Peptides against a protein of PDB entry 4XPM. Designs and how they scored, part 44

Target 1, 160 residues: chain A of PDB entry 4XPM
Amino acid sequence: VMLHSKNVKGFLENTLKPYDLHSVDFKTSSLQSSMIITATNGGILSYATSNNDVPKNSINEINSVNNLKMMSLLIKDKWSEDENDTEEQHSNSCYPVEIDSFKTKIYTYEMEDLHTCVAQIPNSDLLLLFIAEGSFPYGLLVIKIERAMRELTDLFGYKL
Target 2, 67 residues: chain B of PDB entry 4XPM
Amino acid sequence: DIKGTIAFDTHGNVIESTGVGSQRIEDIGDLSKVTLDAEGFAQVQGDSLLVHLYKRNDITLAVYTSA

## One batch from the design tools (peptide; aimed at target 2 A42 H52 T65)

Design b2_p23_6_s4 (made by RFdiffusion4, then SolubleMPNN; from b2_p23_6, 10 letters changed)
Fold by OpenDDE base, seed 1:
Structure b2_p23_6_s4 (fold): chain B 160 residues (1-160), chain C 67 residues (1-67), chain A 23 residues (1-23)
Amino acid sequence: as target 1 above (160 residues)
Amino acid sequence: as target 2 above (67 residues)
Amino acid sequence: SQLSKEELKELYEKLLKEIYEQS
């Protein structure tokens, strides 16, 4: 079973939603961006952004996409480095997780003033990437991406 | 009365913070070392606030109160 | 009054419920 491109896009758009924790009066902003990228090149297969005020196919949109491409490449590179660095894998920025008997890791990275997290979709050539404002706490971001990844079982084992 | 909260994971990363908790993120280091009772509870006296701890399923909630 | 264990546990459960429902 494979998710259609349209379904993936919609899924990513849904991940943008913020938290509103009434129990403790805590709320977050929406994610800035949510992407599925290739682990090989950092190429964007699908993405969603909360900045929807940019006209489609405008120069501003193109620039925004180019910025996402740059960030995805940078994060992919860091991810690749960390996957070959046992010390980084034991830092507080790495969360080994198991989903339905599949093992993967969630990494958190600061990108300028942004908080990001990335995780390899289990046994696949794909990475799920969340980009949020600096006010979005990492612990919550990790929970978010783990839960999101659990919904992407159709992509488990996907090879390019 | 609750003056603030901090929820954090086993990596010491914040899940949420409110009130005075938002200004005391550095407390996580010490709070993570507190010995909990068999039910997952503890209390720690801060500088001027009492911290109530509860941990379950690898998430710790710290609640700051005046008493 | 001091926060009871029951109140703390309830708050915890509410918080986690919200987190996972919104995740």
Scores: peptide ipSAE 0.786, ipTM 0.956, DockQ to the pose 0.859
OpenDDE base, seeds 2, 3, 4, 5: peptide ipSAE 0.785, 0.785, 0.785, 0.786; ipTM 0.956, 0.956, 0.956, 0.956

Design b2_p23_7 (made by RFdiffusion4)
Pose (drawn by RFdiffusion4):
Structure b2_p23_7 (pose): chain A 143 residues (1-50, 63-86, 92-160), chain B 67 residues (1-67), chain P 23 residues (1-23)
Amino acid sequence: VMLHSKNVKGFLENTLKPYDLHSVDFKTSSLQSSMIITATNGGILSYATSNSVNNLKMMSLLIKDKWSEDENDTNSCYPVEIDSFKTKIYTYEMEDLHTCVAQIPNSDLLLLFIAEGSFPYGLLVIKIERAMRELTDLFGYKL
Amino acid sequence: as target 2 above (67 residues)
Amino acid sequence: MTMTDEEKTELKNLYNELMDEIF
């Protein structure tokens, strides 16, 4: 099994969109970046930006390790269930940036959202949890 | 009139904020400790501003008005 | 402190509208 590079890229581009509420006068900026990376090496499989390529590689590996350390050391952590599949959503403050990371269930892949510091964490968590519901094709993807 | 809002989750993380809500994010620590009535409502205040609380689906909404 | 029925209705409507836009 392999990834359909163009469609995964398009998916990540779609995850970039900001929230724009009218019930209250509230709107976020769009995500700084959205990436799918390996849980193993932290290597980037696909990404979308709304800063530079060099900067994403560094952040990705860093969050991969932070996630890896938290995932087996016996911040916020949200246990989630999707169609009886389990994963965890972590938030990490990366300098002035807000980030969320979660392993795509039973896969060797992580989904990573990078937003500005003004993007509320609770909202970032909801965005990534719903986005993961669209990634059933990637559940169990093994390297 | 409504002077602001804050919505926050069970971890106390913010989902959205407007008005004085964005200036009073620190209120969440106290607000999250408020025990709501049987229907999910409460009113509390730190100062001249009245905070109306409603919680459902693990999301608490606080709206700020005058007392 | 207590809330009137009117205040509770308004607050629920605001909450439901907000959740519809969040989700």

Design b2_p23_7_s1 (made by RFdiffusion4, then SolubleMPNN; from b2_p23_7, 15 letters changed)
Fold by OpenDDE base, seed 4:
Structure b2_p23_7_s1 (fold): chain B 160 residues (1-160), chain C 67 residues (1-67), chain A 23 residues (1-23)
Amino acid sequence: as target 1 above (160 residues)
Amino acid sequence: as target 2 above (67 residues)
Amino acid sequence: LSLTEEQKAKLRELFDSLLKEIL
């Protein structure tokens, strides 16, 4: 089954859901945003945001979208630099992972007061990007994005 | 009785924290160095609390108790 | 300091429960 635009959007929206643990009394906020962007130029192919209460065509919506574009570009640039830096790939901010025999890396980045993580969808020109509040633990954020990528097998190997 | 918990990964990043564990994130550095038994367990004496450790699949769970 | 079998069992159970929720 091929992932269509609507399916991707819905997938990203589902990733926004917070953790609400019962084994221990711990819960997170929702992700602020979840995005699929191009690894080439940081262009947003699809996105979801928890700020859906913003009226359409409002100045706030425009600012929100522009902010997402800015963040996606900045994170893409950081990711690109790290992918070309052996030392950064061995730093504490890089998590090598393997999904169905495909290897990829998850990077964590502090963006002011926000916690972000980004990962290349295996063998693709696409990046999955999560943006969360600073209260969202990095270890859990990494687990979240890893689990999410396991559901994007249809995009493995996707080339622009 | 459990006073708090910390779960963390091999990078020392927090997965979750509760109770007194939320105030003792700095303990991760020391906890990550504790020698575990063959089953992945350890018990460490803190200042006023005991820390029970269990590690499996690169995740460490620390449980803080009074005894 | 050593954990009792009961303590280990409780830890394992909690760990398993946690994993089930986050993975």
Scores: peptide ipSAE 0.776, ipTM 0.953, DockQ to the pose 0.927
OpenDDE base, seeds 1, 2, 3, 5: peptide ipSAE 0.772, 0.775, 0.775, 0.774; ipTM 0.953, 0.953, 0.953, 0.953

Design b2_p23_7_s2 (made by RFdiffusion4, then SolubleMPNN; from b2_p23_7, 13 letters changed)
Fold by OpenDDE base, seed 5:
Structure b2_p23_7_s2 (fold): chain B 160 residues (1-160), chain C 67 residues (1-67), chain A 23 residues (1-23)
Amino acid sequence: as target 1 above (160 residues)
Amino acid sequence: as target 2 above (67 residues)
Amino acid sequence: MTLSEEQKKKLKELFDSLLKEIL
């Protein structure tokens, strides 16, 4: 059964949590944003942000949402280009992965000073998108999004 | 005593870095080329520090020590 | 340069601990 919108929102909010490693003295910041967007149009179906201090309906909230929309569109466009570019798919910015017999790719993209990664939810028309600060290492970000996708099995194969 | 660590993947991207490792991200290029033994271990010198390497499942952990 | 068995053990343990946290 498909996840309810609230469940998806809650899931995305949970992905915002930082890594706090104890084996080694390493901590990350929280993700700035976590989103599920459409692979077709880059439309945001659900999102979570670490900054919840913005009043509802405020100009700052509007700007924040608009910024997310812009970023999602830009990343979707880049992802679409890369999905049609064999060279990019073989670059160090592309991680082919397999989750429960489903194949997908994780792409890392630098956006200004932000570290982002995006992955198509296996066999779906949806993308999972993480936006983090530049201090969040890409290798760990990739691991994070892979682990997150393993929890989204209900969305595997989802077609718009 | 551990002076720092770097963990990195096969793409050369950092997974984590601590201590002096955080200041030696540039070592990843060389460390990724180190020949490991049958168990996935190696020991090399990076600058004045000893680097202990272990790789498994496409993840390499480098531990920096003084000896 | 080679690692001693003790060094290998410690390194592997650290790796395993790290792996458990990140995966």
Scores: peptide ipSAE 0.761, ipTM 0.952, DockQ to the pose 0.922
OpenDDE base, seeds 1, 2, 3, 4: peptide ipSAE 0.761, 0.761, 0.761, 0.761; ipTM 0.952, 0.951, 0.951, 0.951

Design b2_p23_7_s3 (made by RFdiffusion4, then SolubleMPNN; from b2_p23_7, 11 letters changed)
Fold by OpenDDE base, seed 1:
Structure b2_p23_7_s3 (fold): chain B 160 residues (1-160), chain C 67 residues (1-67), chain A 23 residues (1-23)
Amino acid sequence: as target 1 above (160 residues)
Amino acid sequence: as target 2 above (67 residues)
Amino acid sequence: LTLSEEEKKELRELFDKLMEEIF
């Protein structure tokens, strides 16, 4: 399995799109960030952010990226802990899911005022991570990340 | 006449909320305990509003109406 | 309390529309 940075980046950018549910007149904000990180060390392989108005190579951009790195590491650590904790795997913050013949788990984590979801890409060393505003409901965020993972079949089984 | 909606999953997490439903997220706890009929429907009186419930595939939709 | 068949139909339709938008 080979990662194509261009395709992955574009994919992540597309995941940023908000929901606009006309049936009930419900609309979300865009995701703040969408990332693929390593399950081993929380390293960011690819990412997209909704706030792209930051000048390139600016201090603000660097700080933003550093913040993402920090969040990624923190979430990865929490994920790692939960993967080794049976109780956490049975909490309301864990959604066991099956995609095709592969099983994985989606975890929801509150980070300050942000709502986050993380899931291991099935049988891989990669995690998909969504970061949203607190107004983005967890139930919908979980659905969003599950749907996204279903589009990443090429990454199933990817090992570092 | 719909006054609001709440959709939620089996974990009690919100999928969407609108209108009066947005102000009644705490109702999910009670709504999740309502016994549904064989087709997945129920109707519950709450305050001055009537709540219509429909559940399918682990997703529950609650619709708030005046009657 | 029970829903009428018409109410069930409307509720089911709304549910279907919502699901279609989400999934």
Scores: peptide ipSAE 0.780, ipTM 0.953, DockQ to the pose 0.934
OpenDDE base, seeds 2, 3, 4, 5: peptide ipSAE 0.779, 0.779, 0.779, 0.780; ipTM 0.953, 0.953, 0.952, 0.953

Design b2_p23_7_s4 (made by RFdiffusion4, then SolubleMPNN; from b2_p23_7, 13 letters changed)
Fold by OpenDDE base, seed 1:
Structure b2_p23_7_s4 (fold): chain B 160 residues (1-160), chain C 67 residues (1-67), chain A 23 residues (1-23)
Amino acid sequence: as target 1 above (160 residues)
Amino acid sequence: as target 2 above (67 residues)
Amino acid sequence: LTLSEEEKEELRELFDKLLEEIL
């Protein structure tokens, strides 16, 4: 089974949806961005953003994409460093998880006033990256990205 | 009556918070240290509120009540 | 301090509802 580019884009767009809990009176904002990037270079393979008011191919859109590229690169670098740092892997910013017998890690990173989390798609050269507002709690963000990764089994083991 | 809630993970990170719980995020440190019974429950007196705790699958739910 | 069985059940139910929404 292979994911088509349009399916991946649609998947990422769906991840943008906020939590609106009814069990308790709690709701979040939409994710600012959701991306699949390469673990090697931080290159964006696919992305979605909640700010869709920018005209396509406009200079503003280009600038926003460039900003995403910068953030993805920075986060990839942090991730790479942490993957080679045993202490960081045992911090509260790292969540070892197992999905269908595949092991991976979820990292949380604060980027200015934004809350981000990134995880390597199991056994792949790809990273899933969520960027949210600072009001989005990290614990919930981690749960969100874990659940999202469970839907990306087609990408497990993907090598560039 | 519930005055607020906090749900948090084993890392002490918030999953959700409501009501007075949103103003008591700092309680997570102490709440995470509370000894739970065999079923995963505990009740703790905190400030002027009673805190009801339930933990399952590495998630702790704290419910703040007046009694 | 201990919870009554009723309190435990209420808390468990709330927990279950919450998990259903977030997981």
Scores: peptide ipSAE 0.769, ipTM 0.953, DockQ to the pose 0.921
OpenDDE base, seeds 2, 3, 4, 5: peptide ipSAE 0.768, 0.767, 0.768, 0.768; ipTM 0.953, 0.953, 0.953, 0.953

## One batch from the design tools (peptide; aimed at target 1 V1 G10 L152 L155)

Design b2_p24_1 (made by RFdiffusion4)
Pose (drawn by RFdiffusion4):
Structure b2_p24_1 (pose): chain A 143 residues (1-50, 63-86, 92-160), chain B 67 residues (1-67), chain P 24 residues (1-24)
Amino acid sequence: VMLHSKNVKGFLENTLKPYDLHSVDFKTSSLQSSMIITATNGGILSYATSNSVNNLKMMSLLIKDKWSEDENDTNSCYPVEIDSFKTKIYTYEMEDLHTCVAQIPNSDLLLLFIAEGSFPYGLLVIKIERAMRELTDLFGYKL
Amino acid sequence: as target 2 above (67 residues)
Amino acid sequence: SLLDEIFEQADENAKKPGPLTFNS
């Protein structure tokens, strides 16, 4: 099994869109970046940007390790369930940036959102949880 | 009139804020400790501003008006 | 109504353009 590079890239591009509410006068900026990375090496499989490529590789590996440390040390952590599949959503303050990371359920992949510091964490968590519901094709993806 | 809003989740993280809500994000610590009535409502205030609280689906909405 | 709007946008913002995997 392999990834369909173009469609995963298109998926990540779609996760970039901002929220724009009319019920209250509220709007976010779009995500700074959205990435799927390996839980093993922190290597980037696919990404989308709305800063530079060099900067994403560093952040990705860093969040992979932070996530790895938290995932087995006996911040915010949100246990989630999707179609009886379990995962956890972590928030990490990366300098002035807000990030969310979650393992795609039963997979060797992590989904990572990078947003500006003005993007509310609670909203970033909802965005990534719903986005993961569209990634059932990647559940159980093993390296 | 409505002077602002804050919506926040059970971890106390913000989902959205407007008006004076964005200037009073620190209120969440107190607001999240408010015990709501049987229908999910409450009213509290820190100053001249009245905070109307409603919680459903693990999301608390606070709206700020005058008293 | 606020929550419906947030969740609707969240669902719309994460649509798949096509299958994400294949057998090779």

Design b2_p24_1_s1 (made by RFdiffusion4, then SolubleMPNN; from b2_p24_1, 10 letters changed)
Fold by OpenDDE base, seed 3:
Structure b2_p24_1_s1 (fold): chain B 160 residues (1-160), chain C 67 residues (1-67), chain A 24 residues (1-24)
Amino acid sequence: as target 1 above (160 residues)
Amino acid sequence: as target 2 above (67 residues)
Amino acid sequence: SLLEEIYKQADESSKRPGPLVGEV
């Protein structure tokens, strides 16, 4: 089974969209990054960023990509540890969820001043990862990734 | 006269905040322990502000008013 | 309502251009 790289990229780009609530006067920033990474090594299979104005091959672009690689690896490591820790799975940073008949867990992680959340795509070797500014509420971020995961049924059971 | 709002989930994490609610995130701990009626409503008098609580579908909305 | 608005916007941001697996 092969990933449709262009469609995966397009999906991740769509997830960057911010909230603009009218029922209450509240708006978020766009996600900084949205990624699908491997659960095994934290490698990036696909990603989208809201900062597209960085010149190609510039030092800033290289630093940005390297930063994403570093964050993905760190988050994968933390996720792996928590998946083997019953206490962490019962913390307020872990959201067990069920999509149809498939179960997964959403974890929230503070990365310096950034708010992140990650969840394993059910029965797969893949993780979905959102990275946002610190002003993006965790509760809203969790809802965002949960609703996004519902659209990734094509990837349920995907093995590397 | 709404002074602000806080919405939070069952884990105590913020969903949104506005007005004075943005400065009272620490209230979530106490608000989460308030007993709601059968319709998911409650009112709590705190300091000089009245807090109107409504919970639906695991989301609690707190509305702060002067009275 | 607040919840309806949140879910609506979350769903709108979760659209995909097509199948995520298969031949490109």
Scores: peptide ipSAE 0.733, ipTM 0.915, DockQ to the pose 0.775
OpenDDE base, seeds 1, 2, 4, 5: peptide ipSAE 0.679, 0.704, 0.706, 0.701; ipTM 0.866, 0.885, 0.887, 0.883

Design b2_p24_1_s2 (made by RFdiffusion4, then SolubleMPNN; from b2_p24_1, 11 letters changed)
Fold by OpenDDE base, seed 3:
Structure b2_p24_1_s2 (fold): chain B 160 residues (1-160), chain C 67 residues (1-67), chain A 24 residues (1-24)
Amino acid sequence: as target 1 above (160 residues)
Amino acid sequence: as target 2 above (67 residues)
Amino acid sequence: SLLEEILKQAEESSKRPGPLVGIV
């Protein structure tokens, strides 16, 4: 079994979509980035970004990719630490969730001025990671990633 | 006459905010402690504003009005 | 309702083109 790269990429691109509520006058920006990374080393398996106006193979693109790699590694490290810390798992930054009888946790992390959230795909070696601007509320970001995770049942139990 | 709103989850994290609600995020701490009725509703007076609370499916919506 | 809108938009942003795994 192997990942279907194009379909994974397409899924991540769709997750970038912002909220635009009408019941209340509230809208968000698009996610900056959406990624699937390895829980073992923080390596990026697939990613999507909102800023696609950067010329390909430019120094700006290289810098952005390098930044994503750094972010992925940092978040993986923080996630690993929290998975071994009972106190952190009971903080307001941790959301235990259950999807079709599979348990996982959603963590929110402030990375500089960015709002991020990460969750292990149930029973897998993979993490789903959203990166948003600081104006994107954490509560809404958590709902977004929780609903996205429900569409990743193909990856439940996926091992590297 | 709605002056603003705050929606927040059971962790006290913001889901959305508008109007005066955007400037009163600190109210979440107190609002989260308010006892709601059987239908998930409550009203709380905060300074000159009245806060209407609606909780459903672990999401609380606070609506700020002048009266 | 607010909740209905949030959930609807969350679900709309989580669509995928097809299967996420394949057989070698």
Scores: peptide ipSAE 0.690, ipTM 0.941, DockQ to the pose 0.922
OpenDDE base, seeds 1, 2, 4, 5: peptide ipSAE 0.027, 0.121, 0.080, 0.686; ipTM 0.807, 0.852, 0.848, 0.942; seed 1 fails the geometry check

Design b2_p24_1_s3 (made by RFdiffusion4, then SolubleMPNN; from b2_p24_1, 10 letters changed)
Fold by OpenDDE base, seed 4:
Structure b2_p24_1_s3 (fold): chain B 160 residues (1-160), chain C 67 residues (1-67), chain A 24 residues (1-24)
Amino acid sequence: as target 1 above (160 residues)
Amino acid sequence: as target 2 above (67 residues)
Amino acid sequence: SLLEEILKQADESSKRPGPLVGLV
């Protein structure tokens, strides 16, 4: 089984969309980045970013990608630690969820001035990672990634 | 006359905030401890604002009004 | 309602172009 690279990329691009609520007058920014990474070493398998103004193959693009790689690795490391820490799994930064009888956990992490959340795709070697600005509420971010995970059933059980 | 809102989840994390609510995120700690009635409602008198609480589907909405 | 709106928008942002696995 192999990933359909274009469709995965397209999915991640769709997740970048901000909230624009009218029941209350509240809007968010777009996600800064959305990624599928490996749980083993934090390698990026696919990613999307809202920063589309960076010229292709430019130094700025390379730096941006490198920054994503660094963030991915750091978040993977935190996730790995928490997955082996019962106390952290019971903190308010951990949301156990169940999707179609598959269990996973959503973790929220503050990274500098950014709000991030990450969750293992159930029974897989993959993590879904959202990176947002600090103005993006964690509770809303968690809902976003939980709803996104429901559409990733094709990847449930995916092994590298 | 709504002055602002805060919506938060069962973990105390913000879902949204508007108006004066955006400046009162620290209220979540106390608001989360308020006992709600059978319909999921409560009112809490603050400093000069009245907070109307409504919880449904694990989301608590706090609406700040002058009265 | 607020929840309905949030869930609706979350679901709309979670659409995929097609299968995520298989031959390209």
Scores: peptide ipSAE 0.750, ipTM 0.937, DockQ to the pose 0.793
OpenDDE base, seeds 1, 2, 3, 5: peptide ipSAE 0.744, 0.743, 0.741, 0.740; ipTM 0.937, 0.937, 0.938, 0.939

Design b2_p24_1_s4 (made by RFdiffusion4, then SolubleMPNN; from b2_p24_1, 10 letters changed)
Fold by OpenDDE base, seed 1:
Structure b2_p24_1_s4 (fold): chain B 160 residues (1-160), chain C 67 residues (1-67), chain A 24 residues (1-24)
Amino acid sequence: as target 1 above (160 residues)
Amino acid sequence: as target 2 above (67 residues)
Amino acid sequence: SLLEEIEKQAEESSKLPGPLTYIG
């Protein structure tokens, strides 16, 4: 089984969309980044960013990708630690979720001034990772990633 | 008149806030302890503001009004 | 209505353009 790179990328791009709530006067920014990374090493398998004004193969693009690599690795490490920490799994930064009988956990992490959340795709070696500005409420971020995860059934059980 | 709102999840994390609600995030601790009726509704009188609580799908919305 | 709007937008941002895997 191989990943359909274009469709994965397209999905991640869709997740970047902000909340624009008309019921109340409230709007978020777009996600800075959305990624699927490996749970084993934090390697990026696919990613999307809201800032697409960077020329391809430019030094700015390289720096951007390198930054994402660093972030993904750091978050993967935090996730790994928390997965082995019972207290962290019961904190307000962990959201146990069941999707069609598959269990996973959503973790929220403050990374400098950024709001991030990560969740293991059920029974897989993959993590879904959202990175947003600090103004993006964690509650909305969790809802976003939970809904996104429900659409990733093709990746449930995916092993590297 | 609505003076503000706070929406929060079961972990007490903010989903959204508007108006006076944005300045009263600390109220979540107390609001989360309020017993809701069978319809997921409650009203709590506070300091000159009435708080209307609605809960659906693990999300609680607090609406602050003058009366 | 607010809660419904949140859920709706979260779902709309999660649409798949197609299958995410294939057999080569």
Scores: peptide ipSAE 0.667, ipTM 0.827, DockQ to the pose 0.907
OpenDDE base, seeds 2, 3, 4, 5: peptide ipSAE 0.665, 0.665, 0.667, 0.665; ipTM 0.820, 0.822, 0.823, 0.824

Design b2_p24_2 (made by RFdiffusion4)
Pose (drawn by RFdiffusion4):
Structure b2_p24_2 (pose): chain A 143 residues (1-50, 63-86, 92-160), chain B 67 residues (1-67), chain P 24 residues (1-24)
Amino acid sequence: VMLHSKNVKGFLENTLKPYDLHSVDFKTSSLQSSMIITATNGGILSYATSNSVNNLKMMSLLIKDKWSEDENDTNSCYPVEIDSFKTKIYTYEMEDLHTCVAQIPNSDLLLLFIAEGSFPYGLLVIKIERAMRELTDLFGYKL
Amino acid sequence: as target 2 above (67 residues)
Amino acid sequence: LEDLHNEIMDEIFSHTFDSRTLSF
């Protein structure tokens, strides 16, 4: 099994869109970046930007390790369930940036959202949980 | 009139804020400790501003008006 | 207040992601 590079890229591009509410006068900026990375090496499989490529590689590996440390040390952590599949969503303050990361269920992949510091964490968590619901094709993806 | 809003989740993280809500994000610590009535409502205030609380689906909405 | 809450939630949860073939 392999990834369909173009469609995963298109998926990540779609996750970039901002929220724009009219019920209250509220709008976010779009995500700074959205990435799928390996839980093993922190290597980037696919990404989308709305800052530079060099900067994404560094952040990705950093969040992979932070996530790895939290995932087995016996911040915010949100246990989630999708179609009886379990995962966890973590928030990490990466300098002035807000980030969310979650393992795609039963997979060797992590989904990572990078947003500005003005993007509310609670909203970033909802965005990534719903986005993961569209990634059933990647559940159980093993390296 | 509505002076502002804050919506926050069960971890106390913000989902959205407007008006004076964005200036009073620190209120969440107190607001999240408010015990709501049987229908999910409450009213509290820290100052001249009245905070109307409603919670459903693990999301608390606070709206700020005058008293 | 409850109606405002529902309107906010509806707008937040109306945010959609597309469906694609991501693996083969």

Design b2_p24_2_s1 (made by RFdiffusion4, then SolubleMPNN; from b2_p24_2, 12 letters changed)
Fold by OpenDDE base, seed 2:
Structure b2_p24_2_s1 (fold): chain B 160 residues (1-160), chain C 67 residues (1-67), chain A 24 residues (1-24)
Amino acid sequence: as target 1 above (160 residues)
Amino acid sequence: as target 2 above (67 residues)
Amino acid sequence: LEELHNEILKEIYSEEFPKYKLVY
C-alpha cells in the first residue's frame, strides 16, 4: 500500500488550525508545521505549513523545506534515543497514550525557540510531528496531537 | 474577578494560561502538590492573590482572584 | 470554577479532525 502525499497533506493542513478559547481569553497561533515522517530516516512523507506567503518552488520555499528536513531528522534522532531510554520515557516530556488498544508515546521537544511534539503512529514506521511557536503550550500541543492521532487509524500498522 | 488562569496537565505542562497566570507558570510546581478535596477542589493563598484549584479528567485549573 | 473547567474542556475537545482515509 502506498501513501498518497496529497491526501495526507490535506489532513495535515487541517491540523494547523489554532485554538481559540472563549471561556477564557486564550488563543494560540496556528501550528507552524505538521508532518508525517519516517521513523527510520526522519524523511518527510508529507507536510503542511502555515507559512503560505512563500511562492512554490521559490528559493525561500526550498530553504524552508530544507529547514523542515533538518528538524525532522533531529527530532527523529531524539525520538529514537528516547525510545531506548527508560528515564526519558518516564520524564514529563513523554506521554504514554492508548488509542483503541494501540499504545504509543507522545514526546515534546524544544527545538530552538519552537515547541514540537512527535508520536509514532501505533505499530507503524511513521511519526506524526507538530511544530509550533514557543507560545504554544506543551500540554495543549500534546492534546492536539493525540486527538489528531485518533483520526489516523488507517495508518496504524503501516510499514514502509 | 478573575485575574488570571492556568490549566495544566498531570505532567505539569501548561494547557492554557491567561492574565496573571501567564506570568506565574512557575506556580505549577507548588500547585500540583496541593491536596484536593474529594470533589477535586482546593484553595491556596499566595501573595495578594487567592488561587482556586479544580481538577477533573487529569486537568487542573487554577483561577487567580484577589484575596 | 467547576463550570469554567467544564467549558474549557468542552472547547479544547470540541476540535474536530476529519478522519484520514487510506486509499488502497
Scores: peptide ipSAE 0.654, ipTM 0.949, DockQ to the pose 0.775
OpenDDE base, seeds 1, 3, 4, 5: peptide ipSAE 0.650, 0.651, 0.648, 0.648; ipTM 0.949, 0.949, 0.949, 0.949

